Peptides against a protein of PDB entry 6D0Y. Designs and how they scored, part 49

Target 1, 225 residues: chain A of PDB entry 6D0Y
Amino acid sequence: ETEDHLESLICKVGEKSACSLESNLEGLAGVLEADLPNYKSKILRLLCTVARLLPEKLTIYTTLVGLLNARNYNFGGEFVEAMIRQLKESLKANNYNEAVYLVRFLSDLVNCHVIAAPSMVAMFENFVSVTQEEDVPQVRRDWYVYAFLSSLPWVGKELYEKKDAEMDRIFANTESYLKRRQKTHVPMLQVWTADKPHPQEEYLDCLWAQIQKLKKDRWQERHIL

## One batch from the design tools (peptide; made by RFdiffusion4, then SolubleMPNN)

Design b2_p14_2_s2 (from b2_p14_2, 5 letters changed)
Fold by OpenDDE base, seed 2:
Structure b2_p14_2_s2 (fold): chain B 225 residues (1-225), chain A 14 residues (1-14)
Amino acid sequence: as target 1 above (225 residues)
Amino acid sequence: SKLEQIVQEILNSP
């Protein structure tokens, strides 16, 4: 395959086709695997690029990487390393939106059996440990908690199935932090009516409540968070 | 930085 053709295939995967998505992904994984000896670096770069630039295709590309990892374990490892480096770079560049997305992407890679559950638990332990850092702005602590919580829809089920005790500890630490942190006053943006059932809530508290509900529902997602 | 350390620890995690 030519480099241009590979780019086209990678970019267009998941688009309307006569075949099922699963079939297309399996086919593409086979094509990419066959071309790794000649185009490994190019394929790696392409996958990293589309993973970052096409967030709407998150699950498509994590699945693709999962399939590739099953075929070529070394490549899967290199891809993960590249994505972690990208996460580092996004954090260094203060691109926190990209950073949180990358955390979600990595989280879903656990679901795709590319990243081991213990490794992701370790990542989240490190994130939540930021809440215990001394002389750190709360905004930093809040972001790492946000990155953790907002990623759980993609990985919470898997982590609790395999590392429930460790996850419970992380949750306990998170809850403790949320209780003691300074909450931003959320002004009412709408006129209060007697029939208004839900007061405006702080974003992390809201997210925490959503995640608690998701956990209670055994990580069966019933609606888009 | 602490942030870099966290990332490195993640990279070094098995």
Scores: peptide ipSAE 0.031, ipTM 0.714, DockQ to the pose 0.016
Fold by OpenDDE base, seed 4:
Parts: sequence; C-alpha cells; structure tokens
Structure b2_p14_2_s2 (fold): chain B 225 residues (1-225), chain A 14 residues (1-14)
Amino acid sequence: as target 1 above (225 residues)
Amino acid sequence: SKLEQIVQEILNSP
C-alpha cells in the first residue's frame, strides 16, 4: 500500500461497505500491520490525527488500535505515547476540549485492551490529585475532575470491575472536592441520561449526579443522548 | 508504568 492509500483507508474506515465493520477493521489492521515496517511513522501520525479530528469515529479507531496492538504490541505502546504527548500539547495550548476528548479516547482504549485498567486508574488518581494542589486556579482543578468524570461512561465499568476500591477512593475525593469548591453558573452537561438537569445546577455538580446515576445503574447506559 | 509517568509529567507541567 502507498502512503496515500493508507490515508484513505484509515480515514474511510467505518463507512458503508459490503462487509461488516468488524471485518473491515480486522482487514485494515492486517494491512497496517503489514505496512508498519515501511510506514510506521506515517501510520502512527495518521491514526493520531484521525483519533483527534474524528470524534464520531472514536470507537472505530480505538477498536482499530486495539486490533493493531494485538498484532504489534510495540506499535500500540507507541501510539499511546503519542496520544499522551498530544494530550500534553493540548493542555499546554489551552485546548481543553481536545484534551478532554483525548482522555476519553484513552479511556476507551482500556476497553480495547491497549491500556491496562490499573494504568488508567492511576491516571485518574493523578487527575483528581490536582484538586489538592494549592495556589492554582480552580479551573485547573475543575478540568481534571471534569476529564475524569466525563470519561467514566467509556471506562467506568471496566475500572470498577478491576479496581473498585481505588475507584471508590477517587470518587470520595472527587465528591469532597465538589462540595468545597466554588460553584458558578455554567452550561449544563448531559451524559448518558435522559433526565433534564436543573437549569441552575453547576456543570460539575450536574455531571457528578449523572455519573452517580450511571454508577448506580451499574454502568449500563439506559439513555442515549 | 510509562503511561503513569507521562501523565505525572503532564500534571507537573506549568
């Protein structure tokens, strides 16, 4: 495959086909694996790019990376590292929307067996630990809590299955922070619930309530937004 | 893990 063809294949995966999505992803993973010796850097860049720019295909690309990781574990690691670097760059650039999406993407990679559950738990522990930082803007603390909570719909089930005690501690710390932080009026967030949040509720409180409900529902999504 | 280290580095970044 040529580099241009690889780009096309990667960008178009998940589109209508005579074959199942799973079959197409498996096929593409095979193609990419075969071309890694010659086009590893290009493939890595392409996957990082589409992962960032095509949020509607999040699960497609996480699955693809999962399949590829199963074939080439080293590449999977390199991809994760690249995504983490991109997360860092996004944060440095104050691109918090991209950053939070990247956290969600990484979270779903746990389901795809690319990132170990304990590693993701550790990541979230580190995120929530920011709430304990002094002499930093609350927006920083809030963002990391938001990044954590907003990622749980993708990975909460897996993390609680494997690290329930640690997750409970993170939740306790999060709850404690949310109770003591300054609250402001911000747009409401709706995550995996059909319930209309109180219009005057602070966005993190709203998200927290939604996540609590999701947790109570054993991480089974009942409502699709 | 390497991931954890990278995350920690991110958190410690200005």
Scores: peptide ipSAE 0.032, ipTM 0.708, DockQ to the pose 0.016
Fold by OpenDDE base, seed 5:
Structure b2_p14_2_s2 (fold): chain B 225 residues (1-225), chain A 14 residues (1-14)
Amino acid sequence: as target 1 above (225 residues)
Amino acid sequence: SKLEQIVQEILNSP
């Protein structure tokens, strides 16, 4: 495959096809594996780019990387390292939206058997430990808690299946922090209707409640039409 | 693990 063709294949994977998505991903993984000797750096850059810039295809590309990792473990490791470096760069650039998305992407890589569950638990332990740092802005503490909680829809089930005791400790520490942190209250203007209005909550408290519900539901998301 | 080491480095960055 030419470099341009590889780019096209990677960018267009998941589009309408006569074959199943799984079949297409397996096929693409085979093509990419075969071209690694000649185009490893290019493929690595392409995968990192689409992982960052096409959030709507998160599960497609995590699955693809999972398939590649199964074929070439070294490449999988290099990809993870590249993504972590990108996360570091995003944080340095104060691009917190990209950073949190990258954490979610890494989280889903656990489901694809690219990142081990214990390693992700360790990452989240480190994130939540930021809440214990002294003389740092609350916004820093809040962001790492947000990054942790907002990633759990992608990986919470797997982590609790493998490391339930450690996850419970992280949750306890998170809950403790949320109870003692400063909260921001926003005035609400509402016209009362026949429907019972839902009170607005602080964003982290709201997220925490959602994650607690998700955990209670054994990490099965409720689909609302 | 390598991942854990990198994460620690990230968190210690200013």
Scores: peptide ipSAE 0.032, ipTM 0.709, DockQ to the pose 0.017
Fold by OpenDDE base, seed 3:
Structure b2_p14_2_s2 (fold): chain B 225 residues (1-225), chain A 14 residues (1-14)
Amino acid sequence: as target 1 above (225 residues)
Amino acid sequence: SKLEQIVQEILNSP
């Protein structure tokens, strides 16, 4: 395959086709595997780019990386390292929206057997440990908690199945922090929907409540947003 | 793990 053709294949995967998505992903994984000896660096760069720039295809590209990783090649590890480097760069650039998305992407890679559950737990332990740092802005503490909580829809089930005790500890620490942190004082507004008043909550408290509900529902979302 | 090491590096970044 030519480099231009590889770019086209990777970028367009998941678009309208006569074949199923699963079939297309398997086919593409086979093509990419065959071309790794000659185009590994190019393929890595392309996958990192589309993973970062096409968030609507998150599960497509995590699955693709998972398929590649299963083909007796340490490609998944190299990809993860590249994505972690990108996470570092996004944080340095104060691009926190990209950073949280990358954490979410990495979280879904656990489901694709690219990242081990214990490693992701360790990552989240480190994130939540930031809440214990002294003499740092609260915005830093809040962001890492947000990054953790907002990623759980993608990986919470797997982590609790394999590391429930450790996850409970992380949750306890998170809850403790949320109770003691200084909340932003924003005018309290009530949203009225069909005669049901809904008071506005602070964003992290709201997210926490949502995650608690998700956990209670065994990490199964009843409705897709 | 390698991932854990990289995560630590990120967290220690200013």
Scores: peptide ipSAE 0.031, ipTM 0.704, DockQ to the pose 0.017

Design b2_p14_2_s3 (from b2_p14_2, 4 letters changed)
Fold by OpenDDE base, seed 3:
Structure b2_p14_2_s3 (fold): chain B 225 residues (1-225), chain A 14 residues (1-14)
Amino acid sequence: as target 1 above (225 residues)
Amino acid sequence: SELQKIVEEILNSP
């Protein structure tokens, strides 16, 4: 395959086709595998780019990386290294929206057998440990908690299946922090739906409640993917 | 979801 053709294939995967998504992913994985000896660097760059710039295709590209990693090639490791490097760069640049998305992407790679569950647990332990840092802005503490909690819809089930004790500890530390942190004082409003008043909550408290509910529901969302 | 099923099917394929 030519470089231009590879770019087109990678960018357009998951779009309207006569074939199923699963067939297209398997086909593309085969094409990319065959071309890795000649175009590894190009393929890595392309996948990193589309992974970062096309968030609507998150599960498509995590699956694709998973398929490539399963084909007796350490491509998954190299890809993860590149994504971690990008995460570090985004944090340095104070691009926190990109950073949180990258954490979510990495989280889903656990489901694709690219990242080991213990490694992801260690990452989240490091994130939550920031809440214990002294003389740092609360916004820093809040962001790492947000990054952790907002990623759990993608990986919470897997982590609790394999590392439940460690996850419980992280949750306990998170809960403790949320109770003691200074909350932003915003006028309390009630959103009224059909006979169901909903009081406004602080955004992290709201997210925490959502994650607790998700955990209680065994990490099964009612949302259609 | 449909996409979740597809992912699971692909990843669990022999």
Scores: peptide ipSAE 0.009, ipTM 0.568, DockQ to the pose 0.043
Fold by OpenDDE base, seed 1:
Structure b2_p14_2_s3 (fold): chain B 225 residues (1-225), chain A 14 residues (1-14)
Amino acid sequence: as target 1 above (225 residues)
Amino acid sequence: SELQKIVEEILNSP
């Protein structure tokens, strides 16, 4: 395959085809594996780029990386390293939306057996540990908690199956932080019902409640009408 | 940094 053709194949995977998605992913993994000796750097860059620019294909590209990693080429580690570098760059550029997306992407790589569950637990432990640092702005603390909680829909099940005690500790620390953090007073943002007026829930408190419900439901999401 | 610790853990754990 030519370099330009590889780009086309990688960008178009998951689009309408006569074959199943699974078949196309296996086929593409085979093509990429064959070309890694000559085009590893290019393939790495392409996958990193499409992963960032095409968030709607998150599971497609995590699966593809998982398939490549399973073919004994040690590709997964190099890809993860590249994604971590991109995460650092996103944070430096104050692109927090991209940064949180990258954390979600890394989270889903656990399901694809590219990242070990203990490593992801360690990552989240490090994130939540920021809440215990002194002389750190609350915005920084809040972001790491947000990055952790917002990634759990993609990896919470796997992490609790393998590291339940460690995850419970992280949850306890998170809950403790959420209780003691300063919240913006928003009296104008109240939901009033005939029977129970209440203030609009703060975004991290809202997310926390959603994650607690998800955990209670054994990490199975309900369809929203 | 926290990120450095994360990188080390990911890269050193199969």
Scores: peptide ipSAE 0.040, ipTM 0.739, DockQ to the pose 0.018
Fold by OpenDDE base, seed 2:
Structure b2_p14_2_s3 (fold): chain B 225 residues (1-225), chain A 14 residues (1-14)
Amino acid sequence: as target 1 above (225 residues)
Amino acid sequence: SELQKIVEEILNSP
């Protein structure tokens, strides 16, 4: 396959087709696997690029990487390394939206058996440990907690199935932090009416409540968070 | 760095 053709295939996967998504992904994985000996670096770069530029296709590309990793054991590791490098770069560039997205992407790679559950737990332990660091701005602490919590919809089930005790410790530490952190006064943006059932809540507290509900529901999503 | 530690854990944890 030509490089241009590979790019087209990678970019268009998941679009309307006469075949099922699963069939298309398997087919593409086969094509890419065959071309890895000659175009490994290019394929890695392409996948990293589309993963970042097409966030709406997160699960498509994590699945694709999972399929490739199953076929070529070394590929997944190299891809993860590339994504971690990108995460580092996004943080350095203060692109926190991209950074959190990358954490979610990595989280979903656990479901695709590219990243081991213990490794992801370790990452989240490190994230939450930032809340215990001295002389760290709260905004930074908050971001790491946000990155952790906001990624759990993608990986919470898997992590609790395999590392429940460790996850409980992380949750306990997170809860403790949320209780002791300085909460920003959130002014009411709307006129309070007697019929308004829910006061405006701070974003991390709101997210925490959502995650607690998700956990209670055994990580079965019933609505988009 | 904290981030370096995260990377090492991701790459080296079984």
Scores: peptide ipSAE 0.038, ipTM 0.737, DockQ to the pose 0.017
Fold by OpenDDE base, seed 5:
Structure b2_p14_2_s3 (fold): chain B 225 residues (1-225), chain A 14 residues (1-14)
Amino acid sequence: as target 1 above (225 residues)
Amino acid sequence: SELQKIVEEILNSP
């Protein structure tokens, strides 16, 4: 495959096809694996790019990386290294929206057997430990807590299945921080239902409540119409 | 695995 063709294949995966998504991903993984000897750097760059620019296809590309890693056990490490570098660059550039998305992407890579659960737990421990740092702006502390909590829909189940004690400690530390932090209330539109109104909450408190509910529901997401 | 060792090292050094 030519480089241009590889780009097209990678960008278009998950689009309408007569075959299942799983079949298409397996097929693409096979094509990419075969071309790694010639286009490894290009493929890595392409995957990193689409991972960042196409957030709607997060699970597609994490799965693809997982499939490639299963076939070539060195590929996953190199990809993760690239993503971590990008995360660091995003943080340095104060691009926190990209940074949090990258954390979510890395989180889903645990489900794809690219990143081990203990490694992700260690990352989250490091994130939450920022709340204990002295002489650090609260906005920094809040961001790392947000990055942690907002990633749990993608990886919370796996982490609690494998590292429940460590996760409980992280949760306890998070809860403690949320209780003692300064809260900012911003006017927002709220929806009230007859049986269960949704009161206005501070964004991290709201997220915490959502994650607690998700945890209580054994990490099974409820589809709300 | 070698991959997991690398990942652990990276993720423990943010």
Scores: peptide ipSAE 0.035, ipTM 0.741, DockQ to the pose 0.020

Design b2_p14_2_s4 (from b2_p14_2, 5 letters changed)
Fold by OpenDDE base, seed 2:
Structure b2_p14_2_s4 (fold): chain B 225 residues (1-225), chain A 14 residues (1-14)
Amino acid sequence: as target 1 above (225 residues)
Amino acid sequence: SELEKITQEILNSP
């Protein structure tokens, strides 16, 4: 395949086809694998780009990377490194939406056997440890907690299956932080609508509640968070 | 882990 054609293939994967998505991904993985010796850099860049720019295809591209990684080309590691580098860049650029998405993406890579569960747990431990940092803005602490919690829908099941004790510790630390952090909601700013059966919650508290429910449901999603 | 190390680098970044 030509480089230009590879781009097209990568970008279009997951679109309507007569074949199953799984079949298409396997096929594409095969094509990409064959071309890696010649176009590794290009393919890597393309995958990084589409992974970032097409969040709706998160699981498609994580799966694709997983398939490539499974083909013994050591592609997964390089891809992860690239994504982490991008995460750093996003944070430096104050692009927190991209940053959190990248964390989610990395999280799903655990399911694809690209990132080891213990490594992801360690990452989250580090994230939550930021809550213990002194002399830093709360927004920083909040973001890392958000990044952690926001990623659990993608990886919580796997991590609890393999590292339940460690995850419980992280949860405990998170809960502790959430209880003691300053909340921005003030009564005067609350939207009082008669139709709100529940008190207005701060976004992290809300997310925490959602994650707790998800955990209670054994990480079986019944709705999109 | 490598990821942990990289994560730490991220955390140490502004």
Scores: peptide ipSAE 0.188, ipTM 0.862, DockQ to the pose 0.017
Fold by OpenDDE base, seed 5:
Structure b2_p14_2_s4 (fold): chain B 225 residues (1-225), chain A 14 residues (1-14)
Amino acid sequence: as target 1 above (225 residues)
Amino acid sequence: SELEKITQEILNSP
């Protein structure tokens, strides 16, 4: 495959086809694997780019990386390292939306057997440990809690299946932090209607409630978070 | 793991 053709294939995977998505991904994985000896760096860069720029295809590209990793090529580790470097760069650039997305992407790589569950648990332990840092802005503490909680829809089930005791500890620490953190109150401007008014919650408290419900429902989503 | 080490590096970044 030419480099231009590879780029096209990678960008267009998951589009309407006569074949199943799984078949297309397997086929693409085979093509990419065959070209890795000559184009590893290019393929790594392409996958990293599309992973970042096409968030709607998150599960497609995590699956693709999983397929490549399963073929006994040490591609998964190098890809993860590249993504983590990108996460670091995003944080340095104050691009928090990209950063949280990258954490979600890494989280889903656990489901694709690219990242081991214990390693992801350790990452989240590190994130939540930021809440214990002294003399730092609350926004820093809040962001790492947000990154953790916001990623659980993608990986919470797997992590609790493998590391339930450790996850419970992380949850306890998170809950403790949320109870003691400073909260902002925004006045509600409401015109009374026949409908019961709904109180607004602080965004992290709201997310926490949603994640608690998701956990209670054994990580089976009824609503898109 | 390498992931853990890099995570610590991220957390220690200014």
Scores: peptide ipSAE 0.167, ipTM 0.853, DockQ to the pose 0.017
Fold by OpenDDE base, seed 4:
Structure b2_p14_2_s4 (fold): chain B 225 residues (1-225), chain A 14 residues (1-14)
Amino acid sequence: as target 1 above (225 residues)
Amino acid sequence: SELEKITQEILNSP
């Protein structure tokens, strides 16, 4: 395959086909595997790019990377490194939307056996530890908590299955921080029920409540987060 | 892990 063709294949995977998505991913993985000796760097770059630009295909590309990694290549590690570098660059550029997405992407790579669960737990421990930093803007602390919580729909189940005690500690630290942090002003939109009022909450408090419910539901998605 | 190391590097970045 030519480099241009590889780009096309990578970008178009998951589109309507006569074959199943799984079959197409296996096929593409085979093609990419064959071309890795010659086009590894290009393939890495392409996958990093599409991963960033096509968030709707997150699980497609994480799965693809997982398939490649399973073929006894050091591809997964190199890809993760590239994504982490991009995360760093996004943060430096104050592109927090991209940054949080990248954390979600990395989180889903745990499900694809590219990143070990303990490593992701450690990453989240590091993120939540930022809440303990002094003389830094609260927005920094808030973002790392947000990045952590926002990623749990993708990986919370796996992490609790393997590192429940550590995750509980992270949750406790998160809760403690959320209780003590300064809340930003939010226009109050209240939904009233006959039983209980539901006020509009600050975004992190809202997310926390959603994640708590998700956890309570044993990480089975029942509500749109 | 390498991921942990890189994460720390991110956290230590200005």
Scores: peptide ipSAE 0.168, ipTM 0.853, DockQ to the pose 0.017
Fold by OpenDDE base, seed 1:
Structure b2_p14_2_s4 (fold): chain B 225 residues (1-225), chain A 14 residues (1-14)
Amino acid sequence: as target 1 above (225 residues)
Amino acid sequence: SELEKITQEILNSP
């Protein structure tokens, strides 16, 4: 396969086809495996690029990386390293939307057996530990909590199955931080009904409530109409 | 772990 053709195949995977998505992913994994000896760096760069540019295909590309990792034991580690470098660059560039997406992507790689559950737990422990840093802006503390909580829909089930005690500790630390952090006063964002007036929840409090509900529901999301 | 080491690098270079 030529480099241009590989790019086309990688970009178009998951689009309408006569074959199933699973079949196409297996086929593409086979093609890429055959070309890794000659084009590993190019393939890594392509996958990193499309993963970032096509967030709607997150699970497609995590699955593809998982398949490649199963075929080539060295590929997964190299890909993760590349994604972490990109995460660092995104943070340096203050591109926090891309950064949080990359954390979600890494989280889903745990489900694809590319990243070990204990390693992801360690990453989240490090993120939540930022809440204990002194003389730093609250926005920094809030962002790492947000990155942790917003990634749990993709990996919470697996992490609690493997590291429940450690996850409970992280949750306790998160809850403690959320209770003591400074919250924006938003009197104008109150929702009032005749029988149940309530203020609009702050975004992290809202996310926390959603994650607690998700955990209670055994990490099964309800369909939203 | 390798991931933990890299995470520390991220945290040390915000």
Scores: peptide ipSAE 0.185, ipTM 0.862, DockQ to the pose 0.017

